# Peptides against a protein of PDB entry 6RGO: the designs that were tried, part 195

Target 1, 392 residues: chain A of PDB entry 6RGO
Amino acid sequence: MALKLLGFNQDATCFSVISSNKGVTIYNCDPFGKCFELEKSTSNDEELDFLVEMLFSTSLIAVVDKTIGASKRKKLKIVNTKRKATICELTFPHEIMDVIMNRKIICVVLKSDQIFVYDISCMKLLRTIDVRGEKLKSTSKFRNSEAVGDIGVRVSLSTDNNSILCYSSYSKSDKENAPLNDIVVFDALKCIQINVLPAVHQSNIVCIACSPDGMLMATASEKGTIIRVFKTIDTENDEPILVNEFRRGSRPSRISEMKFNHDNTLLACVGESDTIHIFALPVTTTEADANEDDTLQQSSHSLSSSINGLQYISKGLANRFGKIIVSKIPTQSQQRHVAYIKIPENAKYRIGFPKDTTNTIHICGEDGNYLVYSIPRNEVGPCTLVKSNTFD

## One batch from the design tools (peptide; made by RFdiffusion4, then SolubleMPNN)

Design b2_p15_5_s1 (from b2_p15_5, 5 letters changed)
Fold by OpenDDE base, seed 2:
Structure b2_p15_5_s1 (fold): chain B 392 residues (1-392), chain A 15 residues (1-15)
Amino acid sequence: as target 1 above (392 residues)
Amino acid sequence: SEKEKLIEEAMKEKL
């Protein structure tokens, strides 16, 4: 049977799938089992297409039925799973491409490159972000560039209450085909733009991850060879702070999802390749002024594996036009994965980090496998399979 | 509103 993965929730306690037989199914990770099913609205053998965004392990979900006609693709339903009831329905002017939420905010991404930001508690519209409208202020031509299939605005939202929204924007190039290679950092609660990271890749950004706390973001382009990690809010001399640059591979391969773990020590990526890659992030020691003089000499030789993260502060050569060119970190200084998982070729996988176990990763596949892996701490190598389950 | 109560209930209820 054809399974389509919708993904994990924010804390990897549940995941959702579309089953061709059953409709939308939500599984609990521990104990493993089916916890919700949204039955097919139609008896037709039509290929089911849904967006489902979960709010942790709560009965609140956001659902978009994409199966039936262009009109339903514009409707967002807020559903209580326990009551099997629609609380409210919102209709948009354009097809819904993505929905993300936390305990405060729902963001709805449209095919028009608009982001609608809502207060979840009342479903009040806080802001409409028009990513194309910002481009049009720089480029007088309304290109009716039909959004060429898979290239659109990408978004990620912090899972905390600070509600930091990162989204891809069009570069201020006079070129008719300006790439979606800028990032905007936005406070979704205050409705304020916090930061702009210009030209973070040479091509369109196709994947963004925000850290749970909103302090970090990871970006990948359509090439998927390099992942960049930036600070979201902090700047150095009004320039974006590049925390790390990772090499996924030498061959182009699309990254479909990236996630940080809950303590910002790991970044995982998955996509069209046979490999999930896990990267170690430099631990930002916040020098909290622990002025407490507690002299406890415990000589725990923590093997600080000096990951000489050469903080190449890429002094952006301010080219004559004020474009920060992220200097290419030399290929020799690009960090590789610290861990990996091999997955079947052509199987789409999704990833999630559980909150309570920072060295554990949950993965699920369109092959019907739910797998739990342990991530090695002190060595570069494969992850160890801890638990496996199957679903249909 | 009634909608706000139903949202708050759904956010407190486990799946």
Scores: peptide ipSAE 0.707, ipTM 0.975, DockQ to the pose 0.883
Fold by OpenDDE base, seed 4:
Parts: structure tokens; C-alpha cells; sequence
Structure b2_p15_5_s1 (fold): chain B 392 residues (1-392), chain A 15 residues (1-15)
């Protein structure tokens, strides 16, 4: 059967797939099994297309049926999966491209480069962000190029309640064809812009990941060769803080998804390559005031020594137009993966990090494999397969 | 509202 992956939920406890014969299926990861099915509304051999965003392990899902006609592609349904009932339906002026949520916020991305921010608790519109309108305010000449495929506004939302929204924006250049290479950091609850990271790549940003706490973000361009990790809120001399620059590869390859683990120690990426890459992040010891008590000396000693070389390269070169160009970390100091998973060529995979096991990664493929891997801690190498299941 | 109650219910209901 042709499977299409929709992805994992925020804590990797569930994943969603489209089965050509059944419609949308949600699987529970542990215990492994089907937990919800949304039946196909039509008997026709039409290629099924859906967006499904699930709120953690809850009965709340957001669904967009993209299969039938332009009108359905503009409708967001909020559904209770246990009741099999639609709670509400929202209609948008343009096709829905993406839906992301946490316990506070739903963000709906439109083909018009608009982001609609909702309070999930009541489905009240908090903000409409017009990324094109922001560009038009900065650049007199906008060509209405429809977003084609991967070229469009990308979003990521923190999984915490602070609801830090990172989105790609058009660079403030006098060029008619300014790339989507700026990042805006937005407080989705307060509806305020917190930060702007200008020109984080030379080409359009096609993938963004926000850390669960919203303190970090990872970005990748159309080239997918370099991943940059930034602080979201913190600045140094009003300049963006580049925490890491990772090399995924030397050859261009699309990155379709990136995720941080729950403690911000790992960043995983997946895409068109035969390899999921996992990168180590420097543990910023926030001096959390060690209140005294419980003595469980887990010996975290060994990995500290090799990370000392990551100077925060905050040194943006102001271009001739007063724009900060994030200084590239020298290619020799570009970290490679610390771990990897080999996947079948041309198989689309999704990734998820479970909350309770920071050194475990969940992956699922359009090949019908759900796989759990252990990430090596002390050495650079392959991940170890811990659990496997199949789905149809 | 009724909608808010239904959302709150769906958000509390673990799969």
C-alpha cells in the first residue's frame, strides 16, 4: 500500500500516516498499535492528501483534508478522536500549507505566506502574521510567486507553554526576488516579535526546528549541507547568537525535518538522504541553583572534553546594506554528526524524540517501518536498533 | 462556551 507520513506528535508518543486504502491512521508508539482511524470519505482511487496535527497523547487533533477540491484545502477541523466528532471547523482565505500546535497555541500556515495564530482553548484568533505584507513594507517590489513545493513560509513552535514561534521571513533586500532567509522569533501568546535573525542562510530556509523550551532553533536552507543553531531570544551586542554550525554533508540534499531532544543535547535531521544525522549540542550549564538534597551521582563526566572549541561566533559581518551576515564557522570547526541511522534510499522518514528517554529516537518510514533507536553516548557511530514494528 | 468545553475535554482525554 502507498503510505504517506504525516509525522510524530510533540513527544513522539504517537505518529500519523495516510494509507491509500484506509485514510488517516494514528499509531500509538508504546504499546504499539492503532489508536485512531479517519476513514476515507470517497471510494475513488484519488491520492489522499491530509494534514494532521495531534496534541501530544490527547484526543485533540487538527485535520485538513487536501484530497478533494480547493475548498476543503482551506478548512481546518478540530476533532476529538475518542468521540470521533468535529468540535469546530475554521475556513481560511487560502490553502492550508501547515498546522502546528502545543497546549496553548495553534498556528495555521497558508499558501498566501500568512500565519494565523489561535488560542487553542477557545479557537480565538490572536494574530494574523502577513509575511508577504511585512516584505512589502520593506521592499516596494514583490513578485507574487506562488509558493511552489518547498519554497514557502516555514514554522516551528516550542512544545512548552511559552509558545515560541520561529518562522521564515523575506530578507529586507532591494531585490525583487528576496529569499526567505530571515528568521523571526515570535511570542505566540503575547503576539510580539522577540527577535529577528537576518540572512541566516544564502538561500531560502526550507526547514526550521524550535527546541521544546523555545531557547534554541535550528535552520537549514535548500542546500541542506549546513545546519545552523541559534539562540532564539538571547542576543550578543544586539546580534544573533550562533551556537552551532553542523555539516550534514558535502552534497546538496533536502532536509525535510529536524528535531531537538527534550533536554537540548541532541539535534536530529532527516530528509532525502539515506542517513538520519544526530548532532550533539553543547550542554549550556544553566547554573540552576543546586538546592542541596538528593545525591544520585550519575557520572556525566566523560563527554565534556571535546566540546571546548565551540566559540560562539556572534560576529556578524554587516554587509554594505547594514545587514548582519552570520559569520560562517570555519569549515574545520563545523561539527559532523555524533550518531547516525541508515535508512532506505528514497524512503521518506519522520523523526521524534520521546520525552522520558533523551538518548532514544523514534523514526517511521513510508516503507511501513516504525523503529526505535538508542543513540550512542560515548562514541561517534551508528545508533542501535532497540525496537521495530511494522504498519500498513 | 460549548466549544471551549469540548476542546477542554479533548485536551484532557488521554488516548
Amino acid sequence: as target 1 above (392 residues)
Amino acid sequence: SEKEKLIEEAMKEKL
Scores: peptide ipSAE 0.660, ipTM 0.955, DockQ to the pose 0.895
Fold by OpenDDE base, seed 1:
Structure b2_p15_5_s1 (fold): chain B 392 residues (1-392), chain A 15 residues (1-15)
Amino acid sequence: as target 1 above (392 residues)
Amino acid sequence: SEKEKLIEEAMKEKL
């Protein structure tokens, strides 16, 4: 059967899938089993497409029917899964491309490159962000983006209550075809722009992950060879702080999803490659706990020792057009994965980190596999399979 | 509102 993955919820307690025969199914991870089904609309012949965003392990979901021919691609339904009831429906001027939420905020991304920010508690509109609005002063040409279906505004939201929203924006260039390679950091509660990271990649950004606390963000371009991790809020001399630059690979491959774990110690990525990569982040020891004199010489040869250098984004080559290009970290100083999972070629997978176990990762595939892996702590190597289940 | 009460209920109800 053709499965389409919708992904994990924020704490990886559930995942959502589209089955061609059944419609949308939500699975619980532990105990493993179906917890909700959205009945297929009676039209047998249409390829089902949905957005489903679930709020943690709650009965609150946001649903968009994206099925071709459905007049519903502009409608967001807020549903209680336990009651099987629609609480409210919102209609947008354009097709919904993405929906993200936490306990405070829902963000709705439209095909128009608009982001609608809502207070979840009342579904009141707080802000409309027009990502094109800075460009629209020159050329009203809507990209007839029929052919470039893959390049749109990308968003990520912190899973905490601080509600830090990171989104891709168009670089300031007089060129009609400016890339989506800037990042804006936005406080979704206060509705203020906090930071702008210019030209974080040379090409369009296709994947963004925000850390659970909103203090870090990871970015990948359409090349998917390099992942960059930045501080979201902190700046140094009004310049963005690059914390890490990871090499996923030398061959171009799209990254479809990235996730931080709950303590910001790991970053995982998945995409079109046969490999899920897991990278270690430097633990920012808050200086507070340095005072307990506990002499336990745990010779944890922390692989952390070598790169103390917060590499300032030095003013990259300001080309003649004043474009700040993020200086690439030398290829020799690019960190590799600390762990990996091999997945079948051409199988799409999604990833999630459970809250209670920082060294485990949940994955699910369009092959019908739900897998739990243990991540090695002190060695570079493969993850160990701990649990497997199948779904249809 | 009734909508806010229904949202608050859905956000509290575990699966």
Scores: peptide ipSAE 0.661, ipTM 0.955, DockQ to the pose 0.908
Fold by OpenDDE base, seed 3:
Structure b2_p15_5_s1 (fold): chain B 392 residues (1-392), chain A 15 residues (1-15)
Amino acid sequence: as target 1 above (392 residues)
Amino acid sequence: SEKEKLIEEAMKEKL
């Protein structure tokens, strides 16, 4: 059967799939099994297309039916899965491209490069963000969505209540083809722009991940060779906003998803390659816990020598505020993965980090595999398969 | 509102 993966929920306790014969199915991870099914609205052999965003392990889902007709693609349904009932429906002026949520906020991304920010508790509109801005409205030939690679606005939202929204924005270059290579950091609750990171890549950003607490953000371009990790907030201590640069590979490959683990110690990425990569983030030891013994000095020295290469990063691309965000980091300072998972070639996989186990990763494939891996702590190598299940 | 009660219910109910 043709499966299409929608992804994991925020804590990787559930994942959602589209089955051509059944419609949308939500699986529980532990105990493994079906927990919800949304029946196919049409008897036709049409390719099913849905957006489904689940709120943790709750009965609240957001659903967009993209299968048939331009009118359905503009409708967001909020559904109680336990009652099998629609709570409310919202209609948008343009096609819905993405939906992301936490316990406070729903963000709806439109094909018009607009982000609608809602208070989830009442579904009140808090903000409309126009990413194109007023000047680009005149030249907006609607991008013909026929190209499988349509470079739209990308978003990520913190899973906590801080509700930090990171989104890709157009560079202020007077070029007709301005790349989506800026990042805006936005407080979705207060509706305030916190930061702007200009030109974080040379090409369009195609993947963004926000940390659970909203303090970190990862970005990848259409090249998918380099992943950059940034602080979302400027620290008073003149610390570099760019905290990590990871090399996924030397060959271009699209990254489809990135996730931080719950404690911000790991970043995973998946995409068109045969490999899920897991990177270690430097633990920011707050100076307060440095009173425990000398034995950790040996592991910190190998990381500190790579961080000293990052001090030269302060002379790159100055933002309009004189802050330099991205230098040409020497290729020598680029960290590699600490762990990996091999997946079938051309198989689409999704990733999730469970909340309770920071060294475990959940993955699911359009091949019908749900897999749980243990991440090695002390060595660079493959992850160990702990659990396997199949779904249809 | 009734909608807010239904949202709050859906957010409390675990699967």
Scores: peptide ipSAE 0.654, ipTM 0.961, DockQ to the pose 0.875

Design b2_p15_5_s2 (from b2_p15_5, 4 letters changed)
Fold by OpenDDE base, seed 4:
Structure b2_p15_5_s2 (fold): chain B 392 residues (1-392), chain A 15 residues (1-15)
Amino acid sequence: as target 1 above (392 residues)
Amino acid sequence: SEKEELIKEAMEEKL
């Protein structure tokens, strides 16, 4: 059967797939099994297309049926999966491209480069962000190129309640064809812009990941050769803080998804390549005031030594137009993966990090494999397969 | 509202 992956939920406890014969299926990861099915509304051999965003392990899902006609592609349904009931339906002026949520916020991305921010608790509109309108305010010449395929506004939302929204924006250049290479950091609850990271790549940003706490973000361009990790909120001399620059590869390859683990120690990426890459992040010891008590000396000693070389390269070169160009970390200091998973060529995979096991990664493929891997801690190498299941 | 109660219910209901 042709499977299409929708992805994992925020804590990797569930994943969603489209089966050509059944419609949308949600699988529970542990215990492994089907937890919800949304039947196909039509008997026709039409290629099924859906967006499904699930709220953690809850009965709340957001669904967009993209299969039938332009009108359905503009409708967001909020559904209770246990009741099999639609709670509400929202209609948008343009096709829905993406839906992301946490316990506080739903963000709906439109083909118009608009982001609609909702309070999930009541489905009240908090903000409409017009990324094109922001560009038009900065640049008199906008060509209305429809977003084609991967070229559009990308979003990522923190999984915490602070609801830090990172989105790609058009660079403030006098060029008619300014790339989507700026990042805006937005407080989705307060509806305020916190930060702007200008020109984080030379080409359009096609993938963004926000850390669960919203303190970090990862970005990748159309080239997918370099991943940059930034602080979201913190700045140094009003300049963006580049925490890491990772090399995924030397050859261009699209990155479709990136995720941080729950403690911000790992960043995984997946895409068109035969390899999921896992990168180590420097543990920023926030001096959390160690209140005294419980003595469980887990010996975290060994990994500290090799990370000392990551100078925060905050030194943006102001270009001739007063724009900060994030200084590239020298290619020699570009970290490679610390771990990897080999996947079949041309198989689309999704990734998820479970909350309770920071050194475990969940992956699922359009090949019908759900796989759990252990990430090596002390050496650079392959991940170890711990559990495997199949789905149809 | 009825919608808010239904959303709240769906958010509290663990799979």
Scores: peptide ipSAE 0.658, ipTM 0.956, DockQ to the pose 0.894
Fold by OpenDDE base, seed 3:
Structure b2_p15_5_s2 (fold): chain B 392 residues (1-392), chain A 15 residues (1-15)
Amino acid sequence: as target 1 above (392 residues)
Amino acid sequence: SEKEELIKEAMEEKL
């Protein structure tokens, strides 16, 4: 059967799939099994296309039917899965491209490069963000969506109640083809722009991940060779906003998803490659807990040699115009993965980090595999398969 | 509102 993966929920306790014969199915991860099914509304052999965003392990889902007709693609349904009832429906002026939520906020991304921010509790509109801005409205030939690679606005939302929204924005270059290579950091609750990171890649950003607490953000371009990790908020201490640069590979490959683990110690990425990569983030030891004993000195020496390359970045980033110029970080400062998972070639996979186990990763494939891996702590190598289940 | 109560119920109800 043809499966299409929608993804994991915020804490990787559930994942959602489209089955051509059944419609949308939500699986529980532990105990493994079906917890919800949304029946196919049409008897036709049409390729099913849905957006489904689940709120943690709750009965609340957001659903967009993209299968048939331009009118359905503009409708967001909020559904109680246990009652099998639509609570409310919202209609948008343009096709819905993405939906993301936490316990406070729903963000709806439109094909018009608009982000609608809602208070989830009442579904009141808090903000409309126009990413194109007023000047680009005149030249907006609607991008013909026929190219499988349509470079749209990308978003990520913190899973916590801080509700930090990171989104890709157009560079202020007077070029007709301005790349989506800026990042805006936005407080979705207060509706305030916190930060703007200009030109974080040379090409369009195609993947963004926000940390659960909203303090970190990861970005990848259409090249997918380099992943950059940034602080979302400027720290008073002149610390570099760019905290990490990871090399996924030397060959271009699209990254489809990135996730932080719950404690911000790991970043995973998946995409068109045969490999899920897991990167270690430097633990920001707050100086306060450094009062415990001398014995950890030996492991820190190997990481410290790579950090000395990042100190040169701090002075170069503050150009006279307050523009953070991501200087070409020397290739020597680029960290590799600490762990990996091999997946079937051309198989689409999704990733999730469970909340309770920071060294475990959940993955699911369009091949019908749900897999739980243990991440090695002390060595660079493959992850160990702990649990395997199949779904249809 | 009835809508807010139904949203709250769905958010409090675990699967």
Scores: peptide ipSAE 0.687, ipTM 0.971, DockQ to the pose 0.876
Fold by OpenDDE base, seed 1:
Structure b2_p15_5_s2 (fold): chain B 392 residues (1-392), chain A 15 residues (1-15)
Amino acid sequence: as target 1 above (392 residues)
Amino acid sequence: SEKEELIKEAMEEKL
């Protein structure tokens, strides 16, 4: 059967799938089993497509029917899964491309490159962000982006209550075809722009992850060879702070999803490659706990020792047009993965980090596998399979 | 509002 993965919820307690015969199914991870099914609309012949965003382990979901021919691609339903009831429906001027949420905010991304920010508690509109609005002063040509379905505004939201929204924006260039390679950091509660990271990649950004606390963000371009991690809020001399630059690979491959674990110690990525990569982040020891004199010489040869250098984004080559290009970290100083998972070629997978176990990762595939892996702490190597289940 | 109560209920209800 053709499965389509919708992904994990924020704490990896549940995942959602589309089955061509059943419609949308939500699975609980532990105990493993179906917890909700959205019945297929009676039209047998249409390829089902849905957005489903679930709020943690709650009964609150946001649903968009994206099925071709359905007049519903502009409608967001807020549903209680336990009651099987629609609480409210919102209609947008354009097709919904993405929906993200936390306990405070829902963000709705439209095909028009608009982001609608809502207070979840009442579904009141707080802000409309027009990502094109800075460009629209020159050329009203809507990209007839029928062919470039893959390049749109990307968003990520912190899973905490601070509600830090990171989104891709168009670089300031007189060129009609400016890339989506800037990042804007936005406080979704206060509705203020906090930061702008210019030209974080040379090509369009296709994947963004915000840390749970909103203090870090990871970015990948359409090349998917390099992942960059930045501070979201902090700046140094009004310049963005690059915390890490990771090498996923030398061959171009799309990254479909990235996630931080709950303590910001790990970053995982998945995409079109046969490998899920897991990278270690430097633990920012808050200086507070340095005072307990506990002499336990745990010779944890922390692999952390070598890169103390917060590499300032030095003013890269300001080309004649004043474009700040993020200086690439030398290829020799690019960090590799600390752990990996091999997945079947051409199988799409999604990733999630459970809250209670920082050294485990949940994955699910369009092959019908739900897998739990243990991540090695002190060695570079493969993850160990701990649990497996199948779904249809 | 009734909608806000229904949202609150859905956010408190665990699966």
Scores: peptide ipSAE 0.662, ipTM 0.957, DockQ to the pose 0.895
Fold by OpenDDE base, seed 2:
Structure b2_p15_5_s2 (fold): chain B 392 residues (1-392), chain A 15 residues (1-15)
Amino acid sequence: as target 1 above (392 residues)
Amino acid sequence: SEKEELIKEAMEEKL
């Protein structure tokens, strides 16, 4: 049967799938089992297409039925799963491309490159972000560039209450085909733009991950060879702080999802390749002024593997037009994965990090596998399979 | 509002 993965929730306690037989199914990860099913509204053998965004392990979900006609693709339902009831329905002017939420905010991404930001508690619209409208202030031509298939605005939202929204924006190039290669960092609660990271890739950004706390973001382009990690809020001399640059591979391959673990020590990526890659992030020691003089000499030689994260402060050569060109980190200084998982070729996988176990990763496949892996701490190598389950 | 109460309830209920 054809399975389509919708993804994990924010804390990897549940995942959702579309089953061609059953409709939308939500599985609990531990104990493993089916916890919710949204039955097919139609008896037709139509290919089911849904967006489902979960709010942790709560009964609140956001659902978009994409199966039936252009009108339903514009409707967002807020559903209580336990009551099997629609709480409210919102209708948008354009097709819904993505929905993301936390305990405070729902963001709805449209095919029009608009982001609608809502207060979840009352479903009040806080802001409409028009990513194309910002481009049009720089480029007088409304290209009715039909959004060429898969290239659109990408978003990621912090899972905390600070509600840091990262989204891709069009570069201020006079070129009719300006890439979606800028990032905007936005406070979704205050409705304020915090930061702009210009030209973080040479091509369109196709994947963004925000850290749970909103302090970090990871970006990948359509090439998927390099992943960049930036600070979201902090700047150095009004320039974006590049924390790390990772090499996924030498061959182009699309990255479909990236996630940080809950302590910002790991970044995982998955996509069209046979490999999930896990990267180690430099531990930002917040020098909390622990002025407490507690002299406990415990000589625990923690093998600080000096990951000499060469903080190449890419002194952006301010090219004559004020564009920060992120200097290419030399290929020799690009960090590789610290761990990996091999997955079947052509199987789409999704990833999640559980909150309580920072060295564990949950993965699920359209092959019907739910797998739990342990991530090695002190060595570069394969992850160890800890648990496996199957679903249909 | 009734909608806000239903949202709050769904956010407090486990799946």
Scores: peptide ipSAE 0.704, ipTM 0.974, DockQ to the pose 0.874

